Peptides against a protein of PDB entry 2AUS. Designs and how they scored, part 124

Target 1, 323 residues: chain A of PDB entry 2AUS
Amino acid sequence: ADIKREVIVKDDKAETNPKWGFPPDKRPIELHIQYGVINLDKPPGPTSHEVVAWIKRILNLEKAGHGGTLDPKVSGVLPVALERATRVVQALLPAGKEYVALMHLHGDVPEDKIRAVMKEFEGEIIQRPPLRSAVKRRLRTRKVYYIEILEIDGRDVLFRVGVEAGTYIRSLIHHIGLALGVGAHMAELRRTRSGPFKEDETLVTLHDLVDYYHFWKEDGIEEYIRKAIQPMEKAVEHLPKIWIKDSAVAAVAHGANLTVPGIVKLNAGIKKGDLVAIMTLKDELVALGKAMMSTQEMIERSKGIAVDVEKVFMPRDWYPKLW

## One batch from the design tools (peptide; made by RFdiffusion4, then SolubleMPNN)

Design b2_p18_2_s4 (from b2_p18_2, 6 letters changed)
Fold by OpenDDE base, seed 2:
Structure b2_p18_2_s4 (fold): chain B 323 residues (1-323), chain A 18 residues (1-18)
Amino acid sequence: as target 1 above (323 residues)
Amino acid sequence: SLEERREKYKGVYEEAIA
């Protein structure tokens, strides 16, 4: 998620009208909530679905969705997209995840052997989805990006792990235990990262949300609830971006595909078929779509469909029709 | 204070998650 993508400028003369749109940092509180994402610290116990239902009740919302299921017993980072931003969760589903896990070994193993064997699980692993998963139980490859051992206390191993979306940490720990020859199980699990969302100052509890909502509604203090909700644009920080002309914004907001002449700047390394975020020059999310061209093709070509627009977020009236 | 304000709404959390 922290990969800095180069920005290639295609039109260095493109300007944006300051009167149009609603930049993420300048939305009225009601509009900020309508286009918001909460970096929720999910408690252990409830399902991710129950937690989303509670947030809807707490904040008096019609719609919300989460950026990837946490099991009932698993705590930590659960992005919850609100109202008009609800569908931005599709950008978070394929995003990498980080966890802190406590593994309990079923026998004594020398620390040096634990460290050596766990290092071998970095890279590609073969997993079968658990029985409780709605996913078909086919063998699949997943990437383990890194394993960092934090502490070893006898049979208890605390470690940080970065993984591809849909990697099962419980299954990873089971296989590590088999490789160690003694067996192991997952004692505790916390998710510390989901794409651009991590444990930082934006992480909030359900208690915080209750308090902050009432501070706003009853006491007239919006500052807390404003800080507790991130703009929906946070949920696409990890995606490659294409920035478009003011004259193209209204068309894309009406569901038109992005054509090459509408591009002002774009990230390097976009491939055909990639999920991309279409942005204004004020860093407002207009839409998500599928790249129909590479970055290189979008630079070299003068015409054609650059992005097949799949999901519009921006209202149709934020920018004028200039066609 | 923030603490005094949180104490005012303590019962609301329990109702919201029930």
Scores: peptide ipSAE 0.236, ipTM 0.871, DockQ to the pose 0.881
Fold by OpenDDE base, seed 4:
Structure b2_p18_2_s4 (fold): chain B 323 residues (1-323), chain A 18 residues (1-18)
Amino acid sequence: as target 1 above (323 residues)
Amino acid sequence: SLEERREKYKGVYEEAIA
């Protein structure tokens, strides 16, 4: 998520009409909620699905979805996309995750050996999905981006770990324990990051959501609920972006594929087949789609389908039809 | 205050998650 992507400008003269659309910072509170994502601090105990159901009840919503399951016992960062933004969770499912884990060793191991062995688990690991996962139990490679040991207290090892989506920390800890020769289990787990969502000032509890909703509905104070809900655009910050002309927005919002002439600027390093976010020049999310060209092809070509539009988020009426 | 408002709605949390 932290990889700054270079922005390549294709049309430096392209302007945007300030009267069209609703930039993320200028949405009325009701519209902000309709296109919102909560950075929820999921408590331990409930399932991610139960927590989503509670949020729908608390905020009086018809639809919501989460950006990747946390087990009942696991706390921390659970992005919950609201209403019209619900489908933005598809951008978050493949995103990298960070956890803080407490590993309990089943025997005494010298600290130097713990550190050495855990360092060997950085990089590519082979995992088998647990029995309870809805995922086919095929052996699969996953990336461990980093392991940072925070504390070692006898048999208890507190560590931070950055992982590819769908890496099972419980399985990682089990394999670390095997490599140490004593065995280990996961005592505690907290998710500290899910793509662009992290433990920061945007992290809110279910209690905060109850309070902030009532402050708005009963006391007329919208500032708290406004801050508690992030714009849906936050959920795509980690994706490669393509910014389009105002004249192309309405067509894409109607489900038309993005053609090369509609591109104003784009991130470097887009490959054919990548999930990309189509943005307005005001950084509004129009749609998610599959890149049909590389960044280089989108620069060099004058015509053709650049993005196969898969999911439209923007309403059809935010921008005028200019054709 | 924020604290006074939180105390006002304290019971609502338990009902909302029940």
Scores: peptide ipSAE 0.225, ipTM 0.869, DockQ to the pose 0.895
Fold by OpenDDE base, seed 3:
Structure b2_p18_2_s4 (fold): chain B 323 residues (1-323), chain A 18 residues (1-18)
Amino acid sequence: as target 1 above (323 residues)
Amino acid sequence: SLEERREKYKGVYEEAIA
């Protein structure tokens, strides 16, 4: 998520009408909620689905969805997309995750050996999905991006781990324990990151959400609930972006594919087949789609389908039809 | 204060998570 993507400008003279659309920072509170994502600090105990149900009840919502299941006992960062933003969680499912884990060893191991063996688990690992996973129990590779040992206290090892989506930390710890020769289990697990969502000032509890909702509804103070809900655009910050002309927005909002002439600027390094976010010049999310061209092809070509539009988020009426 | 408001709604939180 922290990879700064270069922005290539194709049309430096392209302007946007300030009367069209609803930029993330200018949405009325009701509209902000309709296109919102909560960076929830999920408590240990409830399932991710129970927590989503509670949020729907607390905020009086019809729809919500989470950006990747946390087990009941696992706490921490759970992105919850609201109402019209619910489908944006699809951008978060493939996103990298970070955890802080407490591993308990079943025997004494020298610290130097712990450090050496855990370093060997950086990179590609082979995992079997747990029995409780809806995923077929086929062996699969997963990437461990990094392991940072925070503390070693006898048989307890506290570590930070960055992983590819769908890496099972419990299984990783089990395999580390086997490699150490003594066995190990996961004592505690907290998710500290899910793509662009991390432990920061935007992280809120269920208690915060109850309080902030009532401050708005009963006391007329919207500032707290406004800050507690991120715009849906936050959920796509980790994706490569393509910014489009005002004249192209309504067509894409109606489900038309993005053509090359509609592009104003784009990130470098887009490959054919990549998931991309189509944005307005006001950084509003129009749609998610599959790149049909590379960045280079989108620069060099004068025509053709640049993006196959898969998921539209923007309402059809935010921008006028200019065709 | 923020604290006074939180105390006012404490019972509502308990009902919301029950």
Scores: peptide ipSAE 0.227, ipTM 0.870, DockQ to the pose 0.876
Fold by OpenDDE base, seed 5:
Structure b2_p18_2_s4 (fold): chain B 323 residues (1-323), chain A 18 residues (1-18)
Amino acid sequence: as target 1 above (323 residues)
Amino acid sequence: SLEERREKYKGVYEEAIA
């Protein structure tokens, strides 16, 4: 999520019509909900699926999806994409995660040794998926981006860890315990980040959602429910972006592939095969797609398919057909 | 009640928004 991407401008004269589309912060409340993502503080106890079902009932929604499963006992950041935004979770599933974990050691270990050994787990680790996972139990590599020890109290080690998607913190703690020679288990786990979603002022509880929905429906106060729901564009902040001409938006919204002439600006470092977000000049999400060219090829070429459009989000009528 | 819950959270939200 924190990868800074340079923006390369291909057409510095491209303008956007302010009358077209609905910028993320200018959507009517009903439309905002239809294209929303909740940064939910998942309580311990329920499954991620149960929580999604509750949100659907609370907010009277037909569809919703979550940005990556939390185990029943695990609390914290669970992005929940709503209605027309539901499929934006495909951008969040592969996103990096951060956790705060409490590791309990099964023996006494000097603090200096704990710190030294845990530091060696930064980088690539080999993991086997747990038995309860629907994923085939093949050995796989995962990246640990960082480990930050927050507190050591005897046998209890509180630490922050940034990891690649699908890293099992329970397995990491088990391996740390083995490396320390005493064994260890995961006592507590909270997810503090899921891609662009973190513990901040946008984090809301199920209780907040109930109250805020009632404030809106009963009292006519939309402010709280509006703040409780992020625009779907938040869910793609961590992706490489391609910004397109107003004249290309309606075609892409109809499911046409993005061609090179439609590009106004783009992030550096796009590779062929990358998941990319196609954006308007007003930072509206049009579609997700697969890059068919690198950034360099998109700059140098005058024609060709730049992005194979996989999922359209924008309604077809937000921008006029100009083709 | 919803009102009792609102009133319980009202103080917390008023402090968080102030």
Scores: peptide ipSAE 0.103, ipTM 0.767, DockQ to the pose 0.116; fails the geometry check

Design b2_p18_3_s1 (from b2_p18_3, 8 letters changed)
Fold by OpenDDE base, seed 5:
Structure b2_p18_3_s1 (fold): chain B 323 residues (1-323), chain A 18 residues (1-18)
Amino acid sequence: as target 1 above (323 residues)
Amino acid sequence: PERNEEETEERLQEYKDL
């Protein structure tokens, strides 16, 4: 999520009609909910699936989905995509995660040795998925981006860890314990980040959602529920983006592939096969798709399919058909 | 609006039990 992507402008004269679309900050409350993502503080105890079911009941929703499973005992950041935004979770599943973990050591280890060994786990690690994982138990590499030791109290080690999606912190702690020679287990785990979603002012509880929905429905106060729900565009902030002409929006919203002439600006470093977000000039999410060209090819070419459109989010009527 | 933690927990429990 933290990779600052350069924006390359291909058409510096491209304007957008302010009458078309619904920018993320200008959606009526009902439409905002239909295209929303909650940065939920998942409580410990329930499954991520149970929590999504409860949110659907609380908010009177037909559909919702989560941006990556938290184990029942794990609390913290669970992005929950709502209604028409439900499918945006595909952008969040592969996103990096951050956790705060409490590791309990099964023996005494000097602090300097703890610090030295934990630093060696920054980078690529080999993991086996746990037995309870729906994923085939094949050996796989995962990246640990960083380990920050917050506190060491005897045998208890509190640390922050940034990891590639599908890194098992329990398995990491087990391997750290083996490397220390005493063994270790995960005492506590909280997820503090899931891609663009973090612990900030947008983090809300189930209790907050109950109250904020009540304030809207019974008291007519939409402000609280509006703040509790992020626009679906938040869920794609970490993806490479391609911004398109107003004249291309309706075609893409109908499921047409994005062609090179429709591109106004794009992020640097797009590779063929990357998941990309197709955006309007008002930063509205039109679709997710697979890049069929690199950034360089999209700049140099005058024609061809730039993005194979996989999932449309934008309604077909927000922009006029200009073909 | 004032929040009542007891009323909020009761309402939340109703949604869990559905």
Scores: peptide ipSAE 0.543, ipTM 0.946, DockQ to the pose 0.986
Fold by OpenDDE base, seed 1:
Structure b2_p18_3_s1 (fold): chain B 323 residues (1-323), chain A 18 residues (1-18)
Amino acid sequence: as target 1 above (323 residues)
Amino acid sequence: PERNEEETEERLQEYKDL
């Protein structure tokens, strides 16, 4: 579920200059691409890295990166961050994922038993990373947020699963099969969600990108490629946000840490150590950083470092230097 | 604009082979 975070206002009189910055909806097409994220429908077959390389060629880009590896055989939602937005993938790596999986059972099991056992796999599970993972092969806990059985056809079980980042669905299915007593394997897997990116009208294929870029470059029609690319701000929708004064924007854009006096409004429930998005009053992403205070501390304190700035996205010249 | 699936696949293949 998209957790709607409460917004706490610290300065209700704070105004923003409409002449400063470039709100996501007001970016020229070239600037929109420079700060863009594609909600790609990754085909089965290629690696996520190969697909990113192809997108760079298709769109004539110097840089791109993906919001979390899909295996070659896995299709579906692959966020691809472009150019100056490339590092926004940092926000997507820890984000929850949803999949639709087809599990094939190696024996006959009554439907009621399938449903009962699969329900027991909601919650905390112990996994060992597969050999192909760059992650150290240590046992670790992962959360299964929900399992929704879509269809049961004999030995084939189609289900939706919401999971913590870096949960291995193949391993989950293997353990379900063991618990059922017959064994199981993953026949098919599609990713239907990666944080704020889901299967919706923003989902595009490689073929769509080829055509939409051609329509822009050869026919002068930018509408299609504009719709195919989401603003980088989409990639941080799931994060807690801190909105800052216009006078603080340029300092943060130069890599200065956010101090408490710069805060206009913020989400409730920020904890020390959380990844947060620093936003302008026009909902432009300035930077990602680590919260050095809780929401409560940011409200109560008059001074101090609120956010340790880890990655700046906004150019240094969008807002004036007011220090 | 009209889409041509054949031309699109050819262009996509060129980008894959680079």
Scores: peptide ipSAE 0.540, ipTM 0.945, DockQ to the pose 0.958
Fold by OpenDDE base, seed 3:
Structure b2_p18_3_s1 (fold): chain B 323 residues (1-323), chain A 18 residues (1-18)
Amino acid sequence: as target 1 above (323 residues)
Amino acid sequence: PERNEEETEERLQEYKDL
């Protein structure tokens, strides 16, 4: 989410019809919910799947999905994509994560040594996935982007950590404890970020969702539930984007691959094989897909498949068929 | 609207028990 991507304009004359589509800020409340993502504060105790089931009941929804499992004991940021937005969670799975962790040391260590050793764990680390993970227990590299020590109280070390997706904080703490020579375990863990979703004013509890839905249904007050749900476009803010012509939107919404002539503007640094978001000129999410060209190839070429469209989100009728 | 924490918890519990 923190990487500023340059925007390269391919067609500076491309206009958009204001009568077509539903920009994220112009969706009626029912449509906003159908294309929504909740920045949920998951409580400790329940599984991420139980919490998603409860949200579906609270909001009277048929479908929902979460942006990456939190263990039962782990609290904090759990993006929950709703209804027609459910599949947007695939954009959040590879996104970086941040946690606040409490590490308990099994022996006394000088604070200067704790700070020095924890700093050495910034960068590339080797991890083995836990036994209960769906991932094969092969050694793999992961990036630790940063470690920020917040507090040291004797044997208790509170720290913030930014990590690559699928980094196991419990395993990191175990390795830090080994490097300190005394051993350590994870006492507490909270997720403070999942890609573009963080601890901010958009973070809501299950109790908030119960009340805000009630205020809408019983009192006719939509403002609370509207604020509690983010547009699905939030879930793709961290991805490289390709903006397309109005004339290309309906074809992509029907599941056609994006061809080079449909591109108006795009982010720099797209590589072949990258997950990309296909957007309208009104910043509406049309689809997710796999880049079949680099940014440079999409600029230089006059024809060809730019994006293999994997998941369509936009309804087929929001833009007219112009082919 | 005024929130009632007890009523909210009761409603939330009903949704958990379904």
Scores: peptide ipSAE 0.538, ipTM 0.945, DockQ to the pose 0.978
Fold by OpenDDE base, seed 4:
Structure b2_p18_3_s1 (fold): chain B 323 residues (1-323), chain A 18 residues (1-18)
Amino acid sequence: as target 1 above (323 residues)
Amino acid sequence: PERNEEETEERLQEYKDL
């Protein structure tokens, strides 16, 4: 998520009308909620679906969705996309995750050996999904981006791990325990990151949401609930972006595919088939789509379909139809 | 506004039970 993508400018003269759209920082509170994502600290105990149901009740919402299931016993970062933003979770499902895990070893192992073996699990690992997962139980490769040992206390190993989406930390710990020769199990697990969402000042509890909604509805104080909800654009920060002309926004908002002439600037390293965020020049999310061209093809070509638009978020009326 | 942890937990429990 932290890779700053280079921005290539295709049209340096493209201007945007300040009267059109609603930039993420300028949305009225009701509109902010309609296009919001909560960085929820999920408590241990409930399912991710139960927590989403409670948030819908607390905030009086019709729709919400989460950015990737946490098991009942797992706490921490659960992005919850609200109302019109609900489908932005499709950007978060494939995003990298970070966890802090407590691994309990079933025997005594020297710390040097623990450190050496855990380092061998950085990179590509072969996993079999658990029986309880809705995922086809085929062997699959997953990336472990990093393992950082935080503390070793006898048989208890506290570590931070960055992983590809759908890596099972319980299975990782089991395999580490086998490699150590003593066996191991997962004692505790917390998710500390889900793509652009992390443990920071935006992380809120269910209790915070109850209070902040009450302060808004009963006391007329919007500040707390406004701060507790992130703009949906936060949920796409990790994606490659394509910024479009004001004249192209209404067409894309109507579900038209993005054509090459509509592009003002774009991130480097887009490949054909990548999920991309289509943005206005005011950093408003218009749509998610599939890249039909590479970054290089989008620069070199004068015409053609650049992005197959899969999901529109922006209302049709925020920008005028200019065609 | 002042937060009351007991009132917050009661309200949260009501939302869980709905």
Scores: peptide ipSAE 0.546, ipTM 0.946, DockQ to the pose 0.984

